# Ledger of designs, part 161: peptides against a protein of PDB entry 5JXT

Target 1, 319 residues: chain A of PDB entry 5JXT
Amino acid sequence: SLLPKKEINVYIGMSEMQVKWYQKILEKDIDAVNGAGGKRESKTRLLNIVMQLRKCCNHPYLFEGAEPGPPYTTDEHLIYNAGKMVVLDKLLKRIQKQGSRVLIFSQMSRLLDILEDYCVFRGYKYCRIDGSTAHEDRIAAIDEYNKPGSDKFIFLLTTRAGGLGINLTTADIVILYDSDWNPQADLQAMDRAHRIGQTKQVVVYRFVTDNAIEEKVLERAAQKLRLDQLVIQQGRAQVAAKAAANKDELLSMIQHGAEKVFQTKGAFGTMAEKGSQLDDDDIDAILQAGETRTKELNARYEKLGIDDLQKFTSESAYE

## One batch from the design tools (peptide; made by RFdiffusion4, then SolubleMPNN)

Design b2_p21_6_s3 (from b2_p21_6, 10 letters changed)
Fold by OpenDDE base, seed 1:
Structure b2_p21_6_s3 (fold): chain B 319 residues (1-319), chain A 21 residues (1-21)
Amino acid sequence: as target 1 above (319 residues)
Amino acid sequence: MEEIKKKLEELLEKFKKQKKE
């Protein structure tokens, strides 16, 4: 029988470089949001801010001129400049040592480019599929990954490109490097490994930048997932929660963790303490803390009714 | 919304002050 998947949110501190970029984004866009010209900022502008903050949470090299150079050489800086890469680098070593194979999903094809550079730098053999991958090349990549005795350790996918009915049950680990606004897209990605033909316990690691916009993206996705479940259970098809955040929700999301980010000199959490020198015990501590917070997050939304889930519970971004 | 905006302004002022120090 297919074992239930284990899902763990992995809460990761920002690197020093991420904190600096996050501060710059907030500083630039807060002046805009505050309306130095008295004009109320558009919803589109707030969505752009959210997008930039999410890029920062993924990797600072998603910004033009962020990569150290010239020369533009792949080195350890690709890892230590992003908290998610530091955790990924340690986690992949563990996964490989366990004889597991891994799917890595992101919303951002440009992050997959960085992950390709990382795979080459570490000598990890990989496959890649994104939204631009031709149908034939997609089939070839899947077949190459799934073949008996495949030396391909990693499959890099955009979340939505991976959602298209693919069977990747030859992997037992799923890393969601970032989250979709639609939790169903992430579930569909997990279901590439967690389906009929899987012989191992599927473990899903969801990377979440701690004290940043991604916590609010995750919360919103969890709210939506619970709402979708309750709507299905209650037969109330009409309560399709307006999938798009309102202006005040976006503003609250942008503000989340902003105070602590502005007060922070250097990196966050374990990234400040150890940076790239994370050991196996540090990874275990991060995973254990993540498992606890995952249970707490789920328990928070399990108690909420439809009417409560329709209200964006702004935990005050300042409490 | 006005309270949220005011808090952002206060945060930005604090940040600008810290950056000058």
Scores: peptide ipSAE 0.027, ipTM 0.596, DockQ to the pose 0.024
Fold by OpenDDE base, seed 3:
Structure b2_p21_6_s3 (fold): chain B 319 residues (1-319), chain A 21 residues (1-21)
Amino acid sequence: as target 1 above (319 residues)
Amino acid sequence: MEEIKKKLEELLEKFKKQKKE
């Protein structure tokens, strides 16, 4: 029988470089938040800020002129300049030592380019599929990954490209490097490994930048998922329609953690204490804290009715 | 919305002050 998947949110502090870029985004675009533009133009500007903050949470090298150089060489700086890469690097070493194989999903094809450079730098064998990959090349990559005795450790996928009904049950670990606004897209990604033919316990690690916009993206996705479940249970088909955040919701998301980001000199949390020098005990502590916060998040939304879930509960961005 | 804007402006002014020190 297929074992239930274990899902853990992994809360990760920003690197010093991420904090500097996050501050720069907020400082540059605050006037656009305050600007006299029409309601639609203001919403478009807020969506752009949200997108830049999400890029910063993934990797600062997603911005033009962020990569240190010349010379532009792949080195340890690719890892230590992004909190998610520091945790990923330690986690992948553990996963490989356990004889597991891993799917890594992202919303951003440009982040997969960074992950390819990382895989080459660490000597990890990988496959890749994104939105630009031809159908024949997708089949070839899947077959190469799934073949008996495959030397491919990692499969890099965009979440949407991985959603295409493919079977990747030869992997038992799933890393969601970032989250989709639609929780169903992430579920469809997990279901590539958590499917009939899986023989191992599937574990899903969802990376979430702590004290940043990604916590609010995750909360919104959890609300939507619970709402979708309740709508199915109650037979109320009509409720699914509020997909796009309003202006006040976007502002609240941008504000979340902004005060602490502006006050911070250096990195956040374990990234400030140890940076790239994380050990196995630090990873265990991060995973244990993440498992606790994941249970608390789920328990919060399980108690809410349909009417409460339709209201964006802006818990204060300052609490 | 106005209160939210005011709070962000206050945070930005605090940040600009800290950057000059």
Scores: peptide ipSAE 0.033, ipTM 0.650, DockQ to the pose 0.025
Fold by OpenDDE base, seed 2:
Structure b2_p21_6_s3 (fold): chain B 319 residues (1-319), chain A 21 residues (1-21)
Amino acid sequence: as target 1 above (319 residues)
Amino acid sequence: MEEIKKKLEELLEKFKKQKKE
């Protein structure tokens, strides 16, 4: 029988470089938030801010002129300049030592480019599929990954490209490097490893930048997922899945953690304390804290009815 | 909405002041 998947949110502090870039994004776009532009222009501007903040949470090198150089060489700076990379680097060593194989999903193909550079730098064998990958190349990559005795440790996928019914049950670990706005896209990605033919316990690690916009993306996704589940259970096909975030919701999401980001002169949390020098005990502590917070997040939404979930606008970070 | 904007402006102004000190 297929074992139920274990899902753990991994809450990760920003690096010093991420904090600086996050501050810069907020500084640049606050004037655009304040602009007297039409309602539609304002929503588009807020969506752009949200997109830039999500890029910052993933990796600062997603911005032009952020990478140190010339020379533009991959080095330890690729890791220590992004909190998610610091945790990923330690977690992958553990996963490999355990004889596991890993799927890494992102919304951003440009983040997969950074992860390819990282894989080369660490000597990890990998496969890649994104939205631009030709059909034949997708088949070849899947077959190369799934073959008996494959030396491919990592599969890099965009979440939506990985959603296309493929079987990757030769992996038992799933890392969601970021989250989709639609929780069903992430579930479809997990179902590539968590399917008939899986022989191991599937573990899903969802990376979430702590004290940043990604917490609000996660909360909104969890709320939507619970609503979708209740709609299915009650046979109420008419409950419109909560529409795309309104202007006020987007603004509240941008505001979340902004005060602490502006007050911070360095990195956040474990990144401030240990930087790139995380040990196995630090990873265990992060995973245990993440498991606790994941249970708390789920328990918050399990008690809510359809009407409560529909009315539940993410409370302002200032309520 | 306007209150949230005002709070973000206030945060930005505080941050700009802290950079000048």
Scores: peptide ipSAE 0.033, ipTM 0.642, DockQ to the pose 0.025
Fold by OpenDDE base, seed 4:
Structure b2_p21_6_s3 (fold): chain B 319 residues (1-319), chain A 21 residues (1-21)
Amino acid sequence: as target 1 above (319 residues)
Amino acid sequence: MEEIKKKLEELLEKFKKQKKE
């Protein structure tokens, strides 16, 4: 029988470079965030800020002129300049050592470019599919990855491209490097490994930048998922899940953790303490803390009714 | 940076008030 998947949110501190870029994004757009001039900022501008903050949470090299160079060469800086890469790098070593194979999902094809450079740099054999991958190349990549005795360790996928009904049950680990605004897209990604034909315990690691916009993206996604489940269970077809965040919700999300980011000199959390030199105990501590926070997050939304879940309950970063 | 921080704090206070109403 298919074992239930284990899902763990992995809360990761920003690197020093990410903190600096996160500050710059907030600084550049602060007048938009503040509504300077008495006109409430456009929803489009707030969505752009959210997108830039999400890019920063993924990797600072997603910004033009952020990569150190010339020469523009892949080196350890690709890892230590992004908290998620530091954790990924240690986690992948563990995953490989245990004889597992891994799917890595992102919303951003440009992040897959960085992950591809990383795979080459570490000597990890990989496959890639994104939204631009030709149908034939997509089939070839899936077949190469699923081949008996395949030496391909990693499959890099955009979440939406990976969601298209493919079977990747030859992997038992799923890393969601970032989260979709629609939790169903992430579930569809997990279901590529967690499907009929899987023989191992599927473990899903969801990377979440701590004290940043991604916590609010995750909370909103969890809220939506619980609402969708309750609507199905209660037969209340008329609860149109508020598909898009309003301006106030977007502003609240942008503000989350922003004060602490402005107060921080250097990196956050374990990234400040250890930088790129995380050991196995540090990874175990991060995973254990993540498992606890995951249970707490789920327990928060499990107690809420439909009427409560229709209200955007963002805890203030100050409560 | 200090002016930006102050503007952000003012914004955050404004949002705190709006959530309590």
Scores: peptide ipSAE 0.026, ipTM 0.620, DockQ to the pose 0.018

Design b2_p21_6_s4 (from b2_p21_6, 8 letters changed)
Fold by OpenDDE base, seed 1:
Structure b2_p21_6_s4 (fold): chain B 319 residues (1-319), chain A 21 residues (1-21)
Amino acid sequence: as target 1 above (319 residues)
Amino acid sequence: MEEIKEKLEKLLKKYKEQLKE
């Protein structure tokens, strides 16, 4: 029988570079963040801020002129300048030693470009599929990855490209490098490994930048997922999935953790303490803390009814 | 930076207070 997947949110501190870029993003649009501009900031402007903050949470090199250079050389800086890369780098070594194979999903094709550079730099053999990959090339990549005795360790996918019903049960680890606003997209990505034909325990690591916009993206996704589940269970097809975040919700999301970001000199959490010098015990501590917070997050929404979830504004943004 | 920080902190504080009413 297919074992239930184990899902762990991995809460990761920002690197010093991420903190600096996060501060710069907030500062650049501070009038929108403060609502002070008298003109009710456009929803589009707030969405753009959210997008920039999400890029920062993924990797600072998603911004033009952020990468050190010229010369633009792939080196350890690619890793230590992003908290998620530091954790990924340690986690992949562990995964490989365990004889596991891994799917890495992101919403951002440009992050996959960074992950390709990383794979080359570490000598990891990989496959890639994104939204631009031709149908034939997708089939070829899937077949190459799934081949018995394949030397391909990593499959890099955009979450949407992974949604296309493909079978990747030859992987047992799923890393969601970022989260979709729609939790169903992430579930569909997980279901590439967690389906009939899987012989191993599937483990899903969801990377979440701690004390940042991504926590609120995750919370909104969890709320939506619970709502979708309750709607299915109650047969109420008409509970329109909560419309796209309103301006006040977006503003609340942007403001989440911003105070602490402005107070922080250097990196966050374990990234401040150890940076790239994370050991196996630090990874275990991060995973254990993540497992606890994951249970707490799920427990918050399991008790909520449809009406509560519909009324549930991001009040949790301020706890 | 500090002025922006202070403005944001005040705003966030005010917003937190409003959510508790």
Scores: peptide ipSAE 0.026, ipTM 0.583, DockQ to the pose 0.019
Fold by OpenDDE base, seed 2:
Structure b2_p21_6_s4 (fold): chain B 319 residues (1-319), chain A 21 residues (1-21)
Amino acid sequence: as target 1 above (319 residues)
Amino acid sequence: MEEIKEKLEKLLKKYKEQLKE
């Protein structure tokens, strides 16, 4: 029988470089956040800010002129300048030592480029599929990864490209490096490893930048997922859970953690305390804290009815 | 930074006021 997947949110502090870039993004668009533009222009501007903040949470080198150089060489700076990379680097060593194989999903093909550079730098053998990958190359990559005795440790995928019905049950670990706005896209990605033919316990690590916009992306995705589940269970017509955030929701998401970001002169949390020098005990502490917060998050939404979830999308802007 | 923090605080305040209307 297929074991239920274990899902753990991994809450990660920003590096000092991420904090600086996060500040710069908020600073650049502060007047757009002030609502000086027309209603539609304002929503588009807010969506752009959200996109830039999500890029910052993933890796600062997604911005032009952020990478140190010339020369543009891959080095330890690729890791220590992004909180998610620091945790990923330690987690992958543990996963490999356990004899596990890993799928890494992102919304951003350009982040997969950074992860390729990282894989080369660490000597990890990998496969890649994104939205631009030709059909034949996708088949070849899947077959190469799934072959008996494959030396490919990592599969890099964009979440939506990985959603296309493929079987990757030769992996038992899933890392969601970022989250989709649609929680069903992430579930479809997990279902590539969590499928008939899986022989191991599938573990899903969802990376979430702490005290940043990604917490609000996660909360919104969790609310939507619970609402979708309740609608299915009650046989009610899909209350069109407004798939797109309104202007006010986007503004609230942008503002979340912004004050703390502006007050911070360095890195956040474990990144401030340990930087790139995380040990196995630090990773265990991060995973345990993440497991606790994941249970708390789920328990918060499990108690809510449809009417409560519809109200909470409005009231979470006031807490 | 302090000026930007103050602008964000003003924004948050204005946003909270608009949600009460």
Scores: peptide ipSAE 0.022, ipTM 0.540, DockQ to the pose 0.017
Fold by OpenDDE base, seed 4:
Structure b2_p21_6_s4 (fold): chain B 319 residues (1-319), chain A 21 residues (1-21)
Amino acid sequence: as target 1 above (319 residues)
Amino acid sequence: MEEIKEKLEKLLKKYKEQLKE
């Protein structure tokens, strides 16, 4: 029988470079961050800020002129300049050592470019699929990865491209490097490994930048998922899918953690303490803390009814 | 930079206070 998947949110501190870029994004659009635009503030402007903050949480090299160079060479800086890469680098070593194979999902094809450079730099054999991958190349990549005795350790996928009904049950680990605004897209990604034909315990690691916009993206996604589940269970077809975030919700999300980001000199959390020199105990501590926070997050929404979830704005998480 | 931080801190404080009401 298919074992239930284990899902763990992995809360990761920003690197020093990410903190600096996160500050710059907030500073550049400070009038929007301060809500000074009022009714005149464009929802598009707030959405752009959210997108830039999410890029920063993923990797600072997603910004033009952020990569050190010339020469533009892949080196250890690709890892230590992003908290998620530091954790990924240690986690992948563990995953490989245990004889597992891994799917890595992102919303951003440009992040897959960085992950591809990383795979080459570390000597990890990989496959890649994104939204631009030709149908034939997509089939070839899936077949190469699923081949008996395949030496391909990593499959790099955009979440939406990976969601298209493919079977990747030859992997037992799923890393969501970032989260979709639609939790169903992430579930569909997990279901590529967690499907009929899987023989191992599927473990899903969801990377979440701590004290940043991604916590609010995750909370909103968890709320939506719980609402969708309750609607299905209660047969209430009329619960309109919670509308796209309004201006005030977007503003609240942008402001989350911004104070602490502005007060921080250097990196956050374990990134401040250890930088790129995380050991196995540090990884275990991060995973254990993540498992605890995951249970707490789920417990917040499990107690809520449909009416509570409809009224529940991401605002109440600050009490 | 300091003025921006102070404005943001004041706003975030006010926002946190409004969420408690």
Scores: peptide ipSAE 0.028, ipTM 0.573, DockQ to the pose 0.020
Fold by OpenDDE base, seed 5:
Structure b2_p21_6_s4 (fold): chain B 319 residues (1-319), chain A 21 residues (1-21)
Amino acid sequence: as target 1 above (319 residues)
Amino acid sequence: MEEIKEKLEKLLKKYKEQLKE
């Protein structure tokens, strides 16, 4: 019998470099709003801001001129300059020690490039599939990963490319390095490991940058998922199509954590306290805190009806 | 929107003031 998957949101502080880049993104866009002579920012502009902030939450080297160099060499800086990489680096050691195998999903193929460099740097054997991967190469990568006695520890996937009905039940750990706006895409990614043929407890770690845009991306995804579930349960087809975030929702998302980011002179949270020197106890504390916050998040949305979930997407802009 | 903009402008102003110290 397939065991229920365990899902844990892992809330991760930004590195000092991420804070600096996050500040710079916000500054640039605030100055653009101020320089625009009172013209309301276009929805497209706000979406671009959100995308830059999400890039920052993933890795600062997703920005041109952020990577130290030349020479551009992979070193410990690839890890300590991104909070998610610091946690990933420790978590992967634990996962490997447990004899588990891991799927890592991202929305960003360019983040997979960074993760490939990281895998090479740490000596992790991996497979990769993204949106550009040819069909034959996808089959070859899946077969290489799934073969008995495969030495491939990590499978790197873009969330949408991994969604294509593939079976990766030879992995028991799923890391969502970032979240899709569509929670169904993330569920479909998890279902690559959490499927018929799985023999282990599937654990899903969802990385979420704390006090940043990604918390609001997660909240919006959770709201949508709950709405989709309630619509299916109640047969109310009309509710499923809540439109793309409006301008006010996007602005609220951009504002989330901005005050704390501007007040922060260094790294955030656990990254300020320990940085790259996180130990196993620090990881346990992060996972435990994440499990608690995950339960609280789920409990918040489970209590909401369709009408409440429809309103809450507007009211979360005012608190 | 205006209130949101004003909040961000205030935050940016405070941040720019902190960078001058």
Scores: peptide ipSAE 0.027, ipTM 0.573, DockQ to the pose 0.025

